# Peptides against a protein of PDB entry 9GMZ: the designs that were tried, part 44

Target 1, 343 residues: chain A of PDB entry 9GMZ
Amino acid sequence: TGFPLELLTRPATERLAYFENYTVAHPRLKEVYEILMRTIAEPAGASFIFVYGASGVGKTTLRLRVEQKLTELALPKLESDRARVPVVGIEAIAPESRYFNWKEYYTRALITLEEPLIDHKFDYGVRGISRDNFGKINVESKVVAPALRRALENALIHRHPDVFFVDEAQHFGKVASGYKLQDQLDCLKSLANMTGILHCLLGTYELLTFRNLSGQLSRRSVDIHFRRYCADSPEDVQAFKSVLLTFQQHLPLAETPNLVDHWEYFYERTLGCIGTLKDWLKRVLSDALDREATTITLKDLQKRALSVAQCQKMFKEIQEGERQLSETEADVQNLRSALGLGA

## One batch from the design tools (peptide; made by RFdiffusion4, then SolubleMPNN)

Design b1_p10_8_s2 (from b1_p10_8, 4 letters changed)
Fold by OpenDDE base, seed 3:
Structure b1_p10_8_s2 (fold): chain B 343 residues (1-343), chain A 10 residues (1-10)
Amino acid sequence: as target 1 above (343 residues)
Amino acid sequence: MEPVEPLPLP
């Protein structure tokens, strides 16, 4: 089954939006989704979930699909409990300054907690937090970060989400020289402990540095590795080609482009990361729609591809992350052997 | 849109 043929008569904006909203449930996404959903349902005393993997592997897509599913599952209860929010998801902003902006983080979290379904006015107990006539949260510039934190703690307790997602969470690690990443982790740990809300941090392999900093977080965290597809695995190559086949059928163009025959070039420029692949195809589709083109050519793909230099940089970052995980797996095996536990 | 499983290669 391909895209709805009716899209060929629709505006370029609708055709692009279709592809933007289209998600392939590729094997790695499905696996991580199932693990994450089970962990959210049964956290077993965990306060944190870490989801790490390559940039562009599809972590944001995973988050959005879990948010959607948790919302759907909560709908019957939300009719009776209008104060409840089933899930909260925010993206951590890269700090413009050397310091993570906690004031902005708390403000965005509060805004996100209050946006879609909540006519139920909550008093945050903080002066300078108000709702406008449209129900949007307004935070006055005079409100200090400790007051915003208390407001967020109270809001999280009152709204009782099943999970609080923080996407691009590696940005917590971008602390100035001399500030400890530990202080950021202690802030997050305190927020999770004070609210009783499970936190899920999604990010790059830079999140692995968080594990090494707090031996106490490791005891209360679940770790989920979102792997890319590897070209040395026949099964992974087959899965990657199947994703290309699926995308080529779901590009809303008059003529179906042959993407599968170019799978090696797609792999070279995505490193097996499906999010990177989707973003590339979105850019190429946008260009094709702007030109009223009937199909996508290899030249169109080349025009929007990541440079070899970008791919080499990304690959080096991936190899370092995969190496750190492999060393950890070896350490576990060595520990098992030393304990007299068989391989 | 619901996530769709990738199509099998022929």
Scores: peptide ipSAE 0.040, ipTM 0.790, DockQ to the pose 0.905
Fold by OpenDDE base, seed 4:
Structure b1_p10_8_s2 (fold): chain B 343 residues (1-343), chain A 10 residues (1-10)
Amino acid sequence: as target 1 above (343 residues)
Amino acid sequence: MEPVEPLPLP
């Protein structure tokens, strides 16, 4: 079934919103979703989950779908426990300065934990944190990072989410010269240990540096690799073409574009990343709707495509991440062989 | 909206 045909008579904003909200449950997304949901339900003493993969593979889509599902599953319990938040998710911001802004991180986490719909007011025990008349948290500029950390620890304990998501978590690795990435990991580890809240860090292959830096985190972490589709795998090519077929049927246009016939061009400019594909199609759809076009052409696609130089840069970053994982898998096999467990 | 599975290729 394609898009609702009634959308063709609706405003461009509604047509675009339909496509924006549409999510293809492609095989890799479904696999990682099931692993992540199972790990959140049964963390088995893990304090961290690392979800790593290429930029634009669909990590934010994964997060939002898990947040939605955890919220839906918690609804019956939230009627009895009005203080509980089922899930909290933030995106780590790239620091404007050479230093990660912990004050901003803690402030954003607190604001996200305290959605206006939560009737149960909590005292953070920190002077200069208040709620406005709309229930929004206000943090005074004089509140220091150690006080905000204590407020976040207390809020996480009180709200008791099943998981705390941090998207774009590779930005924690952007420490200035002289600060150890280890110190940032020790801060996060301390927060998880003090609150008892499971942390899920989603990010690029730069998160592999975090996994390798702490032999203590590795004992209490679950790793989830969100792979892209590879052109050297016939199964992955078939899955990628199936995603294109699904998207072409869900573009709210009068004439269905043939995206599948151009699959190689879509692969060249997305590197097998479905998030990159969706964002590209969204931009092209927006342009088509603004022009009242009946369909999307190859020229429309080319106008909004990533440049070859951007794709080459992204591909080098992917190849380096995939190489580091392959070396780690080989090291595990070598360790197993050396232990006499067999390959 | 729930995630929808990809359509099979013909």
Scores: peptide ipSAE 0.033, ipTM 0.737, DockQ to the pose 0.923
Fold by OpenDDE base, seed 1:
Order: sequence, then C-alpha cells, then structure tokens
Structure b1_p10_8_s2 (fold): chain B 343 residues (1-343), chain A 10 residues (1-10)
Amino acid sequence: as target 1 above (343 residues)
Amino acid sequence: MEPVEPLPLP
C-alpha cells in the first residue's frame, strides 16, 4: 500500500502532481464530507450551509471532493439536460475597502458558472455580457452590480446547480459596520431565495458572526464544524499519526521517510490541521524532487515548517473560535434547560 | 496503527 513505484522513474512534475492529487480520507474529513453530501442531497428547506473551521483544516479539499462527487453523480442527468451545471464554486475575495465588491463577486460567479463546455448559449438579458469562442463569459466594465446580479440569478435558475459554494466566506464579514454586514447577509439570502439554489459558505470561525447576526438565516441554515485534531484526545492523536503514516507511504520517494516518529513536531507545526500538514509536505517533497533526493530528512522538514510565531498566531485564532463554539453549545444547553427540555 | 484509505480518485 503506497504510491505506484513507476512514479520513481517519472518526471518530478508528475511525482509532485501525484502527491498534490492524493487525499487522505482522515476521519474528520470523511465525517464532514458525509454530512455535507447528505445535506446537499436533502437540504430540508435550508437555504444555507455553513462549514467553519481553522485555516488549513482542509475546507478547500472538502469542497473540491464534494464538487467532484456531485459532478460524477450528475453525469447521467447532464446527458439529458445539457443546460444543467451540477455545482458551482467560487472563492470570496477580501475587500480592498470597507465595502464588499458585489460587482466582482457576481462577475466571478458568472464566469465560474459558465466555464463548463456548455453548447447552449443562454441570453442573460443583460447588455455587455458576451461569450468568447470557448464559451467563457466576458463582462464589459460598464455593466453595473444590479445587472450582474440579475444575470447571475438567471444563470443559477437556468443551470440549476445542486449547490453554490463560496470559499473564504469570512470575507463577507470584513466590513466596517454591523448594518452593512446585515445588508450583505440580506443580499445573499435574497440571491438564495430568488434562485432556489442552496448556498454553502466555507470559512474560518469568523463565519460564526453570520450565524449570530441573522436569526432568519439561522432558521434556514445547517452548521457543520470542521474540527482540527486535538492533542489532548488519544483518538485524535491516533488519527493524526495514521494520517502521517498514510502520507509517508504516498510520498513518491525511493526511501520511505519516517514521519510518524516525528508526530509531535508535525502536530506542533500544524496544530492538528491536515491541510497545513499536506501543504508542508508538498513544499518539502518539491524541494526533495528538485535535489533528486532519495528521502526527506528532519532538516528538510524544518526548512519548510511554519515558524513558532505563525503557529502561536494561528493557535490563538483557533482557541477563540473553539471558545465561541463552546459558549454557543453552553447557551443551547442553558436554553434547553430553561425550556424544561432535558440536556 | 493502520494507514487511512484515500478518498476515491476521480
């Protein structure tokens, strides 16, 4: 069990691409994947899914795997309905100003939604939106945000994706006032309601602010916590070690490096976040392949590790997010107790 | 300690 041995004779680019494409089905990823897939299939009147967790926990990997699976499941239907797109996924951009750039958001969403090789030209009813010879959308600079919104609404209705993903969705919250944040939430809510398309917002623990600010969104949202592995849990430590063992076997090197014996160092520099671990190993593998090295050493790992200061900053952000969740869980328990509902 | 199976490759 490991990488295909034939990779050892292949170019460094192919060896690196193998590891990049390799995804460990670690327990928390599998759990969140199953919950997310089930929720997309049966939203039960939800308009939103919130997936929150630490930076580098693996949210983008989760999204990409769900997008792949939704595409695979849709293939038989896409043969009969050539207008349908199974899934659309964008990354929210951090606002350069105190205002979220809705024009840019709608433009990126339209471009992404229309990237599939769809022979069916849809007229969005908006002047200044065109397609190139490859079907890619071109949006003229004169097109205003309300027109782009209508185009996106029409596109989402026509293409009818099973879900609309927004990665780094905490960027919606990077606004100077609570009123403007409410307007943004109302805008997203209106888009979901007008299109009938389920929205999945993935992001950091800053997404918890969205849950608290909109009691109406909370009633129509499903929350999914993508937790990191915790060193105080023996089960989590064992799962983290099993991930290291799996990556160790799937590094396309002539000599299998011993990652597991260094599990504490890997934990210290990843905080139990598997995405951070994979990105670290990818950097180290790239360096090893560039040197035509037979294996990876502790010194090679140390060269590409996050600094202690970076880890301390990330850990504070995680602790604050985990604290907010624990307070929310306690508030729910207190509410249940106050209602005379058993714990 | 056992390896964790990969998610299915496309």
Scores: peptide ipSAE 0.037, ipTM 0.766, DockQ to the pose 0.159
Fold by OpenDDE base, seed 2:
Structure b1_p10_8_s2 (fold): chain B 343 residues (1-343), chain A 10 residues (1-10)
Amino acid sequence: as target 1 above (343 residues)
Amino acid sequence: MEPVEPLPLP
């Protein structure tokens, strides 16, 4: 099974959009998806979920698919509870300054939580928060961060989402001192505790610093490692090749490109990260569609590949993250052994 | 090699 053949007669924009929206349920994505969905359904007193993994592993794709599924599952209940929002997802912005902009964070969260189509309007009790004629939230520049926090707390309580997603959550860690990082975690923890809303933080291995800083969060967090595919594992290589085979069948081109024969080159330039692979293929597909090309060649791939220097940098970041996890796993094992719990 | 099942589209 491949792409719908009728796409070959459709505009380049529709052909590209098909591939953009296409998601391969690769083994690691499926595993993490199932764990995340289960944890959201049964948090067992957890206030946080941490989803960490390499840049370009597919965390944003995971988030969007979970958001979609939670929305679909909530639809029958939303007819009876018009105040409810099933899920909220935001991306944390890299701070332009040494300080995380909480005002911007709360504003974005409020805007995302308050979709214009929500019939049941909530009064935030905060001067300078209003809705326009389309129901869109407007936050006046004079509204201070503590007031926005109270508004968000009230909105989260009233809308009661099953989860609050924060993508690129490593950006909370980009503060000049570990103390400020702790204050940010305590702020997020307080928000989760005050609202009773489960928070899911998705990010790079820099999130491991958050995991380690709060011995109190560790008791109320679930950790999900979104692993890349490793070339030293025959099973992972086979899964990666299967993903390439699937993508080559779903590229809306007249001639199916042979991506699988180039799997080592794809691995070299993606480090086993399927998001990086998809983004690469998307760029190459866009170029091919612009040229009205019948297929994708190795030269087309090479033109849009990450540089060796970029791959070397990303690989060092991955190795450091994987090392920290391995050390943490060893520390857990040592702790278990020291406690007289078997290996 | 078998194709990997796609996740449902929106």
Scores: peptide ipSAE 0.036, ipTM 0.723, DockQ to the pose 0.158

Design b1_p10_8_s3 (from b1_p10_8, 5 letters changed)
Fold by OpenDDE base, seed 4:
Formats: sequence, structure tokens, C-alpha cells
Structure b1_p10_8_s3 (fold): chain B 343 residues (1-343), chain A 10 residues (1-10)
Amino acid sequence: as target 1 above (343 residues)
Amino acid sequence: MELHDPLPLP
């Protein structure tokens, strides 16, 4: 029960890559994974899935694991349908400007959807979009956002993915002065409706603002809350400690560090977010490998920890998101009670 | 890329 001991004789790059690729199937990740996979298989007329939770809870890990599984499940069909892409996933970028860059979004989506491994050439119907000799998409600077949108709509229809993932989707909420967040949501709804492709938006609790702004989205969306581990729950504390135990056994170091004995410090600096924990341990492992260290010390952990000020800011954002969800759950229960739907 | 179950606490 641990890393392959042969890694101790391997280069630092291989040792780091082992830990990077090692994913703990912690209870919250498994739960959300199963719900998400089921919802993608049977969307029941939904056009959107919202996956929301704390920054660093593990949403990107969830996405990558679902993308992998959907690809594996599609392999037998891809042999017969060479035009099909089983899944597409992009990360929404924070705009450099005060407004969301739709031209960049559409370009990135097209580039990701049309990976060079796809032998079947598609005509985008848009001048200034081409493939180079390596099959990479080139978009000329003269191509405008409405033309890129049409190209993406056509590509999504032709490639017919089971789902289109957008990670860090809270960045759609970054609208310039004078634009409404509603206009961004209507743009996304229109894209989903025109293509018939299920969209999964992953992001922080800022995605709840999207849910509340559109009663029409609510009718065609499935919501998935990716919760952190809470210190006030004994079960959550045990799950968090179990993850620490697993990571300490899978750090490719000569001496196994005792992470579990420091669980309170790990909790303080991760807020129960396993992604934040994994990224922290990755940084500390990289530093240890660079020094050819036999183990990780508390001092090594402290050097790469988030500051108390960063943790306090992140915790306020989490508390506000958890509060908004609790109010929504209470409102649903009050509505059910008022409708005479007994508890 | 496999998912690994967390180890039970002793």
C-alpha cells in the first residue's frame, strides 16, 4: 500500500509525475462523479449542468476524470464514426479587459474540439479558419466573433460531443459596465439550443448568480454541489484524514512523512478542499525532490502554504456560497410546505 | 489514469 519503490531510483520528473497523476477517489469526488456521469448519460431534456463548489475543491480533477471516462466509453463507436468527438472541455479565461472575450472563447473551443488526431476534415463554413500541415486550427485575426460562433455551432453539431465542459465558468459573469449578466447567459443558452449539445459549467459559488438570474435556465438545468469537507462533521474529518494518509503513502520519498498528525494545520490551510491540498503537496514535493531530500518537514509545508490572509479571504467566499445554498434549500422547503407538499 | 480509494484510517 504505497508508491512503487522503484521510483526512488528514478529522475525527479518521473517521481513528481507519479504524484501528479495519482488521484484519490475521496467520498465527495466519487459522489459528484457518479451524479455527473448519470446526468450526462440521461440529461432528461436538460441543456445545462452546473457544478459549483469552493475554489480548489477538485472540480478540474472531476472534469478530467469524466472526460477520460467518456472517451473510454466512446472508443468502440469512434472506430465507426471518425467524425465524432465524445467530449470537449475548455477552461474559461479571466478576461484581461473589463468584458468577457467571446472571440477568444470561441477560438479556444474550436481549437480544442478540432484536435489534430481527428482524421475527418470539417468545413467550418467560415473564411479565415484553416488547418495547417500539422492539422492545427488557424484563425485569422480578421475573423469576427459572430463568425467564430457559427463555426463553433457547426463544429459542435458535426462532432456531436456527449457534453461540452466549461471550467472556471464564473468568468462569464465578468461583464463590462452596461452589459447584463443575463445577456451572457442568453448567449450560452442560444449556443446550447442551436447545437443540441449538453453544456456543463463548472465553477465557484459565483455560478449561483447565474442560476438565480434565469428562471428559464432553472427549468433546463441540473445542479450539482461539490462540497468541501467540514471540520464540524466527524465523518468529514475522518474522510479528510484518510486522504492525508493516502497522500503520505504515495509521496515518492525515502522516508514517509507523517501528514495525518498535522491534519489540523492541513485543514486550516486548505479549508477542507482536496484540490488545494493536492496542489500544496505537489509544490512541497517538487521542492523536496529539487533538494534531494529524504522526507518532507513541517517547515517545508509552511514554506508553500497559503497565507492566513489568503485562507481568510477564501473562507469568506466559501461561507457566502454555502449561505446562499442554505437559503435556497430553505426557500424550496418553504415553497413545498406552502404548496401542501408535506415534508 | 486510475482512481484510487483512500486508505482506511488505522
Scores: peptide ipSAE 0.257, ipTM 0.883, DockQ to the pose 0.910
Fold by OpenDDE base, seed 5:
Structure b1_p10_8_s3 (fold): chain B 343 residues (1-343), chain A 10 residues (1-10)
Amino acid sequence: as target 1 above (343 residues)
Amino acid sequence: MELHDPLPLP
């Protein structure tokens, strides 16, 4: 099974869009998806879900797929409850000032919760928050962060999403000098508690700092590790090759490129991260389509590959995160052993 | 958007 052959007669934009929209349910994505969906359905008193993993592992893809599925599942209820939003997802922004911008966060969250598709307009009682004729929220610059927070709390209560997603959540760790990361966590915890809305924070291994800092959050959080594929695991190598084969068959080109034979090169330049792989292939496909090329060559791949220096930097960041997790697992095992609980 | 299972390796 491959791409629809009719795509070969379609514009480059449509061919690229096909590949962009093609998502492989690779084993790690599927596993994390299933865990996440189950946890959202049955939080068991959890207020937080932490999804951490390498940059480019596919966390945003995971989020978007869960958002789609939750929306689909909610459709029958949304007909009767026009105020409801089944899911909300935002990306936390890296602050320019080295400090996390809560005002911007609350603004983005409010804007996302109040997308134009919601017929039921709610007044959040905050001066300087308005809606345009299309129902889009406008937040005046004069509105202060505490007021935006209250508006977001009211919005979350009123819209009652099953989960609130925050992608790139490691940016909450960008705290001003003299402030504690704990204060950021307490702020998030308070938001979750006040609204009763489950929060899912997705991010890099920097999220492990949040896990470690709050023994109170740990008791109310579910942790999900979105692992990359490791070259030292035969099963992971097979899964990675299977993904390459799948992408190979779904590149809308006249001649199917042999990606699988270059799996080591793909692994070297993606570190086993499928998101990085897909983005790389998208760039290469775009270049090929622009040239009206019949296939993709190794030279085409090389032109769009991450540099060795970039890969080395990313790999060090991954190794540090994986090390911290391994140490935590060892600590758990040591604790269990010390408690007289078997290995 | 549909999720597609990866193709089995031959």
Scores: peptide ipSAE 0.268, ipTM 0.886, DockQ to the pose 0.895
Fold by OpenDDE base, seed 1:
Structure b1_p10_8_s3 (fold): chain B 343 residues (1-343), chain A 10 residues (1-10)
Amino acid sequence: as target 1 above (343 residues)
Amino acid sequence: MELHDPLPLP
C-alpha cells in the first residue's frame, strides 16, 4: 500500500503535507510510546518521566502522538469537565545567558495551558495576566517570575493535565554552576509537588547529567531511553530498511524511488535516527515537488544530506550518551553485587 | 495524524 494516487494531481503543498503528516510506527517509537502511555496512566508515585535519546531519534513525534492519544482518551471527560486540559506540551528555550529564563518558561507554559479549547475563565489572582477575545493569555512585562509561577501552579491545579511535557529539556542543564542546576531541579520538583502534575522531560543524552545531579529526583523519576537503530544489530537493520520501504511507498511522486537499495547511505547520514531520516526525505521531496520531478535520485538525496562532519559530531554525542547509559547499567550491576543480590 | 505500521520487507 502506498500514498493515495489522487495526490499526484494535487498541489505541491498538499503532497508535502501528506508526507509530513505520515508517521511510521517503527518498533522503537512503538515501544517508547507504550512505555510512556503506561507510565502516564500509572505513574506509581513518580513526579517525573525522563525521555532521552539522540537528536532526531523522534522524541517530538513521540510527544505529539502521546498528546493526541491523551486528548482522544480525555474527550468523554472533557464534556463533563470543561476546565480540564488533558495534556500540556512546551519546548524549553536555550538560555541566552548562564541563567535559565524562568519568566519566559512560566509565560509559555501559561499561554500553552490556556489555548482556546477552554471557554472557562480562570482568574489567576495575578495582576497583569489577562485573556484576549480569543482566549489567549497576555502577560504584561511587569509580571515577575514568582507571580507567573503562582499563576502556573494555580492553572495546572485547575486544568489538571495528565502530564506536562517539556521538550528540549536539556536546556535546563545549560547553567553556569552545579549549584544553580540544583536550584533549577528543586524548582521543577517543587512545581510538580505543588501541582500534583506529572512532568515529562524529553531531551538529548544531556538529560542524564541533569538526572544524576539530584538523587531526590532519581527516586521519583521514571527513565525511558529512546534508542536509535544500530547497524551492528541485524534486527535493527531490518527495522530501518522497513521504515525506508514505508517512506518509499508514501512519497507522493509519480515514480516510486528505490530508497531501500541505498539503506547504508541513509544509515550513514542519519545514524539510525528516524526523525533525521524523515526530515531529510521531506527536504528532498520539497525540492522534487518544486521541480515537478517524477521521482528522486541519489543526487537529490546527496544535495540535502547532512555533511560527514555533522554526522561525525552527532555520532560522538550519541556514543558519549550510550557510554554513560552503559556505565549506569554497570553501576547497577555493581550495586546489586555489592548488596549480595545476584546479577 | 495516523500511525502506520512499517511495511514488511519483501
Scores: peptide ipSAE 0.264, ipTM 0.886, DockQ to the pose 0.931
Fold by OpenDDE base, seed 2:
Structure b1_p10_8_s3 (fold): chain B 343 residues (1-343), chain A 10 residues (1-10)
Amino acid sequence: as target 1 above (343 residues)
Amino acid sequence: MELHDPLPLP
């Protein structure tokens, strides 16, 4: 089954939106999704979930799908508890300065948590936080980070989401000289402890530094590795080709492009990251729709591909992350062996 | 937003 053929008569915007909204449940996404959903349902005393993997592996897609599913599952309960928000998800912004902007983080978290459609205005007890006539939160510039934190703590307690998502969470690691990454983790840990809300941090392999820094967080965290597909695994190559086949059938073009025959080129320029692949195909589809093309050619793909230099940089970052994980796994195994627990 | 299983390779 391919895309609805009626899309060929629809505006380019609708055709692009179809593909943009089309998500392939590839094996690694499905696996991580099931683990994440299960962990959110049964955190077993965990305060944190760490989801780490390559840039462009699909972490944001995973988050959005989990947010959607949690919202759908919560709908019957939301009728009885109008104060509840089932899930909240934010993206951590890369600091423009040399330090993470907690004031901005708390402000964005509050704004995201307090959508206009939420009945029951909560009094945050903080001067300079108000709601407009549409229920949207307004935070005055004079409100300081500690006050915003208290407001967020109170809001999280009152709204009681099943999970608080922070995407691009490696940006917490961007600390000014003299600040420790540990202080950022202790701040997050304190927020999770004070609210009783499970936090899920999604990010690159830079999150492994967070995992290793706090022996106390490690006891109260669940780790989920969102792996890329590897070309040295026949099963991973088959899965990657199957994703290409699926995408080629769901590109709303008059002629189905043969993406599968170019799988090695797609692999070379995505490193087995399906998010990178989808974003690449979206750009190429947009260009094809703009020129009213019947199909996508290899030349069209080449115009929107990541450069070899970009891929080499990304691959080094991936290899370093995978190496650190392998070393950590080996260290755990060595520790187990040294403890007499066996393999 | 629906999740779609990948198509089997022929």
Scores: peptide ipSAE 0.266, ipTM 0.886, DockQ to the pose 0.907

